# Ledger of designs, part 65: peptides against a protein of PDB entry 7PB4

Target 1, 105 residues: chain A of PDB entry 7PB4
Amino acid sequence: KMLNIKEYKEKLLSTLGEFLEDHFPLPDRSVKKKKKNIQESSVNLITLHEMLEILINRLFDVPHDPYVKISDSFWPPYVELLLRNGIALRHPEDPTRIRLEAFHQ
Target 2, 218 residues: chain B of PDB entry 7PB4
Amino acid sequence: DALQMAVGYFEKGPIKASQNKDKTLEKHLKTVENVAWKNGLASEEIDILLNIALSGKFGNAVNTRILKCMIPATVISEDSVVKAVSWLCVGKCSGSTKVLFYRWLVAMFDFIDRKEQINLLYGFFFASLQDDALCPYVCHLLYLLTKKENVKPFRVRKLLDLQAKMGMQPHLQALLSLYKFFAPALISVSLPVRKKIYFKNSENLWKTALLAVKQRNR

## One batch from the design tools (peptide)

Design b1_p21_1 (made by RFdiffusion4)
Fold by OpenDDE base, seed 2:
Structure b1_p21_1 (fold): chain B 105 residues (1-105), chain C 218 residues (1-218), chain A 21 residues (1-21)
Amino acid sequence: as target 1 above (105 residues)
Amino acid sequence: as target 2 above (218 residues)
Amino acid sequence: SFEEKVLYQKVQELVVVTAQL
């Protein structure tokens, strides 16, 4: 029983990854707007897949404080996407913190 | 504040004694329009004005102008939307106002704070698919609201019947494709694999305002 | 979008399945 659930979870993660690569890729770095002077701090943006993994893990690892701090690695449009779709919730008092929706509760 | 006076005028109605009722109304309406397009409106101001626009308190021209300036500063309260839908049930607003409301609701959907109560109105919105003028916009709204639990056999039948009546409309196909995704066993019909779902661009009326709202809330 | 709804559904299912582990 547990083995089958684990395998099913792995299948869901894999199919989610493929879906995200196809429909929600990171913006191509190639639009180097020629504006020379702003040190574009090469903030390595994480994928939407990685964002979701962080949020899922936090929800189950720390259920009493399931909020994740938004870092510069979080691409703002994908944070907004998660929030507007009710996949994530913003902390009521701290706009820099988000949690995954507790779909299991 | 000029905006508070304008909102208060619409809420309380015209004070009988003003000789220039139409000039006063136009002044207050322009005040609301100017603030809404420049800065957006507070949730409380939208709550008041949205209900007024749908209540039939004013004429269709005024209601249309009010509804067109229901642009949030930050968020729209779900309760305001629920109240607005309740006015649609009373039927005191024009057909054009109903169409505009659904266009507004689709355009502003992301700015509504919560969706739980709006999701409970799914059945009401689904019933509005029978109105040919509303159907494209209602399909778009339902496309935004539909969850797996909403996909019922009777709704599938109604959508297929509507498709048989109206033909394979892009907005109906979009909704049916979503239904097939959630409940493939309920839809035996082969739907064309459309890579892109096309709805009528309902947000076109507010495109510039929506960009400004998104920029202010970053 | 459609893709956003599919995303919601996939995440919901994944959370529900994860809660069973």
Scores: peptide ipSAE 0.646, ipTM 0.488, DockQ to the pose 0.314
Fold by OpenDDE base, seed 1:
Structure b1_p21_1 (fold): chain B 105 residues (1-105), chain C 218 residues (1-218), chain A 21 residues (1-21)
Amino acid sequence: as target 1 above (105 residues)
Amino acid sequence: as target 2 above (218 residues)
Amino acid sequence: SFEEKVLYQKVQELVVVTAQL
């Protein structure tokens, strides 16, 4: 039973990853490769997949404080996407913190 | 034609073999500027050139000149604006280019064909209020975009915190007044009744061009 | 959009399955 649930979770994560790569990719950074020298502060954006993984893990690891602080690595349009669709919720007092919706409760 | 050659130069980049790269760049830039100010640009030309201006492909001076001539003949595609915002998130454009982009976006707002996807970027624009250089123009943009559904308690708090930090700025007061109109229960603070909303005149750079566009499309 | 609805459903299912672990 538990093994089958773990395998099913892994399948769902993989399928979600593929879906997000197809429909919700990061902005194309292809222009980075050629000009070596300018230390443009390369804000390393995380994928929507990585963002969801962080939010899911926080929801289950720290259920009494399930909020994640939004960093510069969080692409703002995807933060808004999650909030607008009710997948994530903002902290009522701190707009820099978001949680995943507790769909299991 | 000369415009297609100029757009193609910016899109494909400089041909390596040209000894006189700067003269070629200036020639093509002047071609785009002349057509844009005289006739406006097609939506496809704006799509290409706007992405180039924000991608960091060229230097800040070139990007600034390209962005200043993003004048439509008729319409701007919403998709071009969404792509442009995506480039802002990558962080390859200067602070001055970001300010100019928001000024452009406000000035050209009525010429954007659709607003549905731009409205979905509301939270991104709202986050940019923390930048003191962007704040006046972002307030104006948010004033144009704000619906009742966007007026949330946390956004009200952030606007009040900004007002406490920056003082009673006209652009911030305009946005707060709109928020109070949509959700009076969220804003207990008495706001001055302003008969006129005053934003920084973002249109000043394009005023003559915008009048010409409106006259051609009548 | 349709894609946003599909995203919602996928995340919902993933959370529910994760809660069973």
Scores: peptide ipSAE 0.635, ipTM 0.406, DockQ to the pose 0.298
Fold by OpenDDE base, seed 3:
Structure b1_p21_1 (fold): chain B 105 residues (1-105), chain C 218 residues (1-218), chain A 21 residues (1-21)
Amino acid sequence: as target 1 above (105 residues)
Amino acid sequence: as target 2 above (218 residues)
Amino acid sequence: SFEEKVLYQKVQELVVVTAQL
């Protein structure tokens, strides 16, 4: 029974990954390198998949404080996407923290 | 300040003794409009003014102007929206005001602080699909609100009946496609795979203001 | 968007399944 649930979770994660790659990819770094020496602090953006994994893990690992601090690796439009759709909630007192919606409660 | 005086005028109503009632009303209305478009309104100001615009306290022209300037500085209270919807049930506002309200509600949807109580109004919004003037905007609102639990057999039947009556409207098709996604067994009809969902641009009235609100809240 | 609603459902299902582990 537990093995089947784990396998099903992995299938859901894989299917979610494929879905996110197709519909919610990271912005192409193909902003044409026009020559100006702006030290683009190449903040490595995480995928929306990785963002969701972090949020899911935090929800279950730390259910009493399920909030994740938004880092510079979080692409702001995807943070807004999660919040707008009710997938994530912003912390009421700290706008830098978000949690996943507790869909299981 | 001038805004507080203007809001207070609409809340309390015109002081009986002013000979120039119309000039005073216009002055206060212009004050609200100017602040709303420049800076947005506080949640409390929207609560008061939105209620006034739908209560039938003033004429349709005034209500329309008030509703057009319901632009938040930051957020709109869900309670304000619930109260506003309650006035739609009473029927004291014009059909044009109802249309404008649904356009506003769709345009401002992301700025409403909570959605729990609005989601409970799903059945009321769904009933409003029968109004041909409201239907495009109500479909858009329902598209924003719809969850799997809202997709019931009776609602599917009603949407299909509306489609039979009104034809294959883009906004109905958008909502039906969402319903089919949540409950494929309830919709046997093949829906055209539309790569693009088209709703009427409800936000066009507020486009510049909405951009400014988003910039202030970033 | 439509894709956003699909995303919501996929995440919801994933959370519910994860809660069963």
Scores: peptide ipSAE 0.645, ipTM 0.468, DockQ to the pose 0.308
Fold by OpenDDE base, seed 4:
Parts: sequence; structure tokens; C-alpha cells
Structure b1_p21_1 (fold): chain B 105 residues (1-105), chain C 218 residues (1-218), chain A 21 residues (1-21)
Amino acid sequence: as target 1 above (105 residues)
Amino acid sequence: as target 2 above (218 residues)
Amino acid sequence: SFEEKVLYQKVQELVVVTAQL
């Protein structure tokens, strides 16, 4: 039973990854290569997959404080996507923190 | 700054003594329009001007023009939207202004910084479905806002009753399909599987401006 | 969009399955 659940989880993660790459890819960074030498810290935007993984892990690892701080690596449209779809919730007192919706409760 | 002077004029109102009130109003309105379309407005400027547009302080023509130029530079404050909705409850704005506001709210939805308080207004927006002029835009807004917790039996009944009254509207079907998705047990009716959700393109008024905002913030 | 709904389903299922581990 547990092995089958783990394998099923991995299958869901894989199929989610593929789905996210197809439908919710990161904007092609090619447009921001205007050569201005400003050390704009090229904040490496994480994929929506990585963002969801962080949120899922936090929900289960720290269920009493399931909130993740929004970093500069979080592409704002992804944050908004998760919030508007009820996949994530913003912290009521700290707008810089979001949690995954506890779909299992 | 010309924009600050224009915003300040709308906020404070016309100075009593000017014989050229209409020319001054038009000058400031054009200033706001030009900046909004060129650069977008700051969140604070939107807060002030959006409140003015819905307060009934000015005539419907002025309010309509102000509301059409509520284009963010970066973000819109959720508090500004909540405040705007509060003015809708007071009923000092025209029906056309209400329609325009819902169109604006849908078009600008992704630029609103937070959605927590807007989500609490779900019931208010849902009640506005009974207005035939608002219904298409409210359905679109609700489609963006609806979470599983919002899908209640009484709302399902109201949507089905509305569909019975108005017929098979694409925007109602879109919302019902979303409701069935979140709560399949509440909707026994077979809904047509529409591959493409079609809402009236509320974005058309701001499409060019929104593209420009997205390009500047990239 | 429809894709956003599918995203919601996939994440919901993933969370529910993860809670069973």
C-alpha cells in the first residue's frame, strides 16, 4: 500500500511537471537581455513546479506554520495564479507569506 | 508634478471661485488620462481616483473617464477595490459605471496585490448576478474568485434558476462548470463540455494599456 | 482558464495523496 502511494505520488509529480511546462512555462528570459550592465541580480526564477513543491513540503513539514515567504525567485504571475485559483492562501497579517491550501483537511 | 495637481484637484474638488471650472476639470482629466495610458498610475493615485469615480462627486461622464484611466503602473491595492465596492453599495453611481467597474475589475484582476478581502466580497458579487447588465462580467469575476468553499447549495440553486430565466448563457455555463468542478455532488445536471470558456472580452478597453504595463514591468 | 482548473485538480490530488504518506 505505501509503495503504491509513493509511486502514485511520483507519477502525479511527473505528470504535473509536464503539464506545467506545457501550460505555465516561465517567460523566456531572452527579452530581458537588454545589455545594460546594471547588476540586476538575475534572480533565478523558479518553475511553478518547484514553487508548488516548496509549498507542499512546507504544508506537511511544518503544518502549524505552513507559510512560505515569497522570495524574488517567485515569479509574481505564478503567485497570483495560485492565489486566484485557491491553490494558495496569503497570510492574513503578512502579505509576503503564502501557504498551500490544505486540501487534505 | 502635473499629475499630482490633477489628482489633488479631483480629491479636494473644484475651487469655488473659478469661472473656468469645466476647462480646469478637462485639463486635469486629460492629464490623468495621458499619464495613465502612457505610464500607468501609482497605487495611491488609483486609490484616490477610483474612490472619486464611484463616490458620485462628479457627473457620470467624468466618472466614466476617470474609471477608464484606472490603469496601474505596477499594482492596484486591494483596499482600493474594497473601498470601490463599498461605493457600489451606496448606489450613488450609475448603472453604466457599475458595468464599467466590473469590466475594470476583471481586466485589472491580476494587478490587484491581494485577493483575501475581495474573496470575502464573494457574496456581494454573487448577488449582483441578478442584474442582467452586470451578469456577464460578474460571472467572469466569480470565475476568477471561486474557490471550493464558495460553492454552496444555495448558490448552485441561484445559478440554475438564473440559467432557467436567462437561458444557456456562455458565461453562466462557464461558472456552473467551475461549480461542478469544485462540487460535483451539488450539480447533478449534465453540463456541456465547453473546450473554450468564452467571456465577453472585458479586457478590450484596456488591452493595449495592459500590454504596455506588462511590457514596462518586465 | 480551463488549464487553471486542471492545475487546481492536479494540486488537490497531489496534496491528498501526499497526506496519505
Scores: peptide ipSAE 0.643, ipTM 0.433, DockQ to the pose 0.312

Design b1_p21_1_s1 (made by RFdiffusion4, then SolubleMPNN; from b1_p21_1, 10 letters changed)
Fold by OpenDDE base, seed 3:
Structure b1_p21_1_s1 (fold): chain B 105 residues (1-105), chain C 218 residues (1-218), chain A 21 residues (1-21)
Amino acid sequence: as target 1 above (105 residues)
Amino acid sequence: as target 2 above (218 residues)
Amino acid sequence: SMAEQMLRLMVEELVILTAQL
């Protein structure tokens, strides 16, 4: 039973990765907007997959404080996407912190 | 009418109803089956019943019977298919139901009104190639859906890896041949020129019904 | 969007599966 759940989880993660690449890709930095003064914000944006992984891990690793601090690596449209779909919740007192919805509770 | 009562029963009926004890369930199921095979179902009836068959509301035996009678009178709504695919993600349906759904989707493909949203689900279907039970039917579906824009280097690698694992399956070979047609530079491997593309005959379950639908829509 | 709804369902399932492991 547990082996089947692990295998299914791995398949679902793979499926999710492909789905996210197709539907929610990071903006191509390669659009050379010729405007000189775009400070190459040296911040490496993480994928939505990586963001979800962080949120899932935090939910299970620290269930009493399942909130993750929003870093500059979090692409704002992804944060908004998760919040508006009820996948993530903002901390009531700290708008810089989000948690994954506890769908298992 | 009897069909509306039957559809209404499945829509509003008991959660996790077992076929073994409910004469009412069997009566309504037979009503749906009879109408579907004789006349086909309206798009709205398919929307409701297809969603029910994949939601896990009823037992696997009932879901299988419902899915087998998802025969359109005229068209199937793309939205119904998208909803159905969403239920495949939730994993409440059996592996046999998933196989049957992909067989159904291939068999009914021409009767789906639009393909734009289904084409957006390409990546999801492609990921399902890793399931050995689904792979033949998913290859057939992807063969119907694949556009040049879907042929990416990473998908080519995955198909070649699957071929290395599973051997040169006819359905996989058919899909690879299509990929090579769209993007020859991505597939350096010499593929045997198959004169005929062979997929598992998914249509066999609905062959007579599909002929009747095609005759009504002419 | 339909894609956003599917995303929610997939994440929901992942959370449920993770809780079982």
Scores: peptide ipSAE 0.674, ipTM 0.473, DockQ to the pose 0.285; fails the geometry check
Fold by OpenDDE base, seed 2:
Structure b1_p21_1_s1 (fold): chain B 105 residues (1-105), chain C 218 residues (1-218), chain A 21 residues (1-21)
Amino acid sequence: as target 1 above (105 residues)
Amino acid sequence: as target 2 above (218 residues)
Amino acid sequence: SMAEQMLRLMVEELVILTAQL
């Protein structure tokens, strides 16, 4: 029983990864907009897959404080995507913290 | 080959310069339709054309005609189906195209080479039950896909709520009966023992083609 | 969008599966 759930989870993660690459890719860095002064914030943006993994892990690892602090590696459109779809919730008192929705509860 | 030229036209798109774009489109579409209904299409041709039909690259009329001729010669790749479902999510296809896709998916279900990845999309299909136009076909698809592992308390609740809203629909009763078979403890409601499960005949659009495919693969 | 709805559903299932492990 547990083995089947693990295998199913792994397959779902793989399918999710492929789906996210196809439909929610990070913007190509190659559009060097010529405007001089935008500090190349060297912040490596994480994929939506990595963001979801962080949020899921936090939900189960720290169930009493399931919130993740939004870092500069979080692409703002992904944060907005998760919030508007009810996948994530913003902390009521700290707008810089988000949690995954507890779909299992 | 005329078919390769037609598929290549849909894949690459119309070359800008031809004044007779519509005549060329119609010629290639008729070529695909003719081959598909007579012989079926190769898995690679279905992969390309199914993706095109759902991508919104062409108008709804063209997409509908392409989707109607997605008839396999032998098999359909599961990957093609997963890609197709992904396009349904992007929302570039019409509601009628979505209905047609689910009808196609049910009709062609046995010709899909694998079901492992499609089974992972169970939750996505289940959410589409809320669409009244899709619900009959989605119930049929879910009836084909449902395993014991998919039968969860929250899904049972959603199905019962849907039944309360829509009434006792035959397709919904069929799915609930399957759920009760896998998890009798989750469904306390006495379901009428329907000896015959009746889904809308999604197969009717492809009945002749499916018979021909089954005859060629014997 | 339908893609966003699918994303939600995939995440929902992933959370439910993770809770069972």
Scores: peptide ipSAE 0.670, ipTM 0.531, DockQ to the pose 0.579
Fold by OpenDDE base, seed 1:
Structure b1_p21_1_s1 (fold): chain B 105 residues (1-105), chain C 218 residues (1-218), chain A 21 residues (1-21)
Amino acid sequence: as target 1 above (105 residues)
Amino acid sequence: as target 2 above (218 residues)
Amino acid sequence: SMAEQMLRLMVEELVILTAQL
């Protein structure tokens, strides 16, 4: 029973990864070239898959404080995507912190 | 081969220099239609053409004709179906194309090589039940996909709410009956004992072709 | 969008599965 759930979770994660690559890819670096003056902030953006992994892990690892601090590696459109779809919630007192929705509760 | 040239035309798009784009398009479309209905298409040809039909690369009339001739010679790849479902999410296809796709998916269900990834899309298909045009075909698809692990209290509630809104539809009752079979404790409501499950006959468009495919693969 | 709805459903299911492990 446990093995089947684990295997199903792993398959779902794989399918989610492929889905995110197809529908929610990171913006091509080519768009940054036209606006001259924005300092090349060397900040590597993480994928939406990596962002979701961080949020899921935090929800289960620290259930009493399930909030993740938004870093510069978080692409703002992904944060907005998660919030507007009710996948994530902003901290009521700290707008720089978000949590995953506790769909299991 | 004429079929390879036709598939290549749809994949690469129209070469700039053809003065009569519409005649060339129609020629290649007829080639695909003729081969598909006579012999079926290879899994690779279905992969390419199904993706094209749902990508919005061509107009709705062309996409509809391509999708209608997605008849396998032997099997359909599960990956092709997953990619096709992903295109439904992008919203570049018409509502009529979505309905046709679900009809196609139900009709071709037995010819799909694997079901593991399709089963992971269960939640997506279940959400599509709220679309009144899709609901009959989605219920049929879910009837084919539903396992005991998919039967959850919140899904039971959603199905009962849909039944309250739409009435006692045969396709909803079929799905609820299956849910009651897997999880009797979640469905306290007495369902009418139906001796026969009736879905809208989605396969009618391909019935003759599917019989021919089954005869060739014997 | 349908893509965003699918994303929500996949994440919801993933959370539910993770809670069962």
Scores: peptide ipSAE 0.667, ipTM 0.516, DockQ to the pose 0.551
Fold by OpenDDE base, seed 5:
Structure b1_p21_1_s1 (fold): chain B 105 residues (1-105), chain C 218 residues (1-218), chain A 21 residues (1-21)
Amino acid sequence: as target 1 above (105 residues)
Amino acid sequence: as target 2 above (218 residues)
Amino acid sequence: SMAEQMLRLMVEELVILTAQL
């Protein structure tokens, strides 16, 4: 039973990765060149896949404080996407912190 | 060969090409259609062309014609189907293209090499039951995909609510009967014992081609 | 969008599976 669940999870993660690359890719660095004045904040944006992985891990690793601080590596449109779809929730007191929805509870 | 040139044209060709203005497009489209209906397409050709048909790269008329000729020589890759479903999510395809895709998916279901990733999309397909145009074909697809683990109380409620809204549709009754088979305790409602499951014949568009595929793979 | 709905469903399932592991 556990092995089957693990294999299923791994397949789902793979499918999710491919889906995210196709439909929710990070904006090409080339498009940033035309908007002159945004400081070259050398901040490496993480993929939506990596963001979801962080949120899932935090939900299970620290269930009493499942919130992740929004870093500069979090592309704002991804944060908005997750919140708008009820995948993530903002912390009630700290809008800079988000959690994954506890779909298992 | 002529097919490779045609596929290459669709892959690398102009964005938002209009069928009525492009003689070259029509030539390549006819090449793909002729090969697909005569011999079927390789899995790689289906992967490329199915992605093109659903990406919105071309106009709806072209996309519809491409999708209609997604006939396998042997198998369809599951990855191609997952990628195709992902394009349905982006919303660039017409409602008619979505209906055609679900009809295609049901018709070609047995020719898909694997079902593991498609089964992960169960929730997505189930959500599409709310679309009245898709509902008959989605019910058929779900009938093919449903496992015991997919039969959950909330899905039963949604199906019963849908039945209350739409009436006792044969396709919905078929799916509910399968749900009752897997989880009798979740469906207290006496379903009429229909001995025969009736779905709309999704295969009608490809009937001759599917017979030819089955003959080649024997 | 349907893509966003699919994303939610995939994440939901992933969370449910992770909780079983």
Scores: peptide ipSAE 0.668, ipTM 0.517, DockQ to the pose 0.558

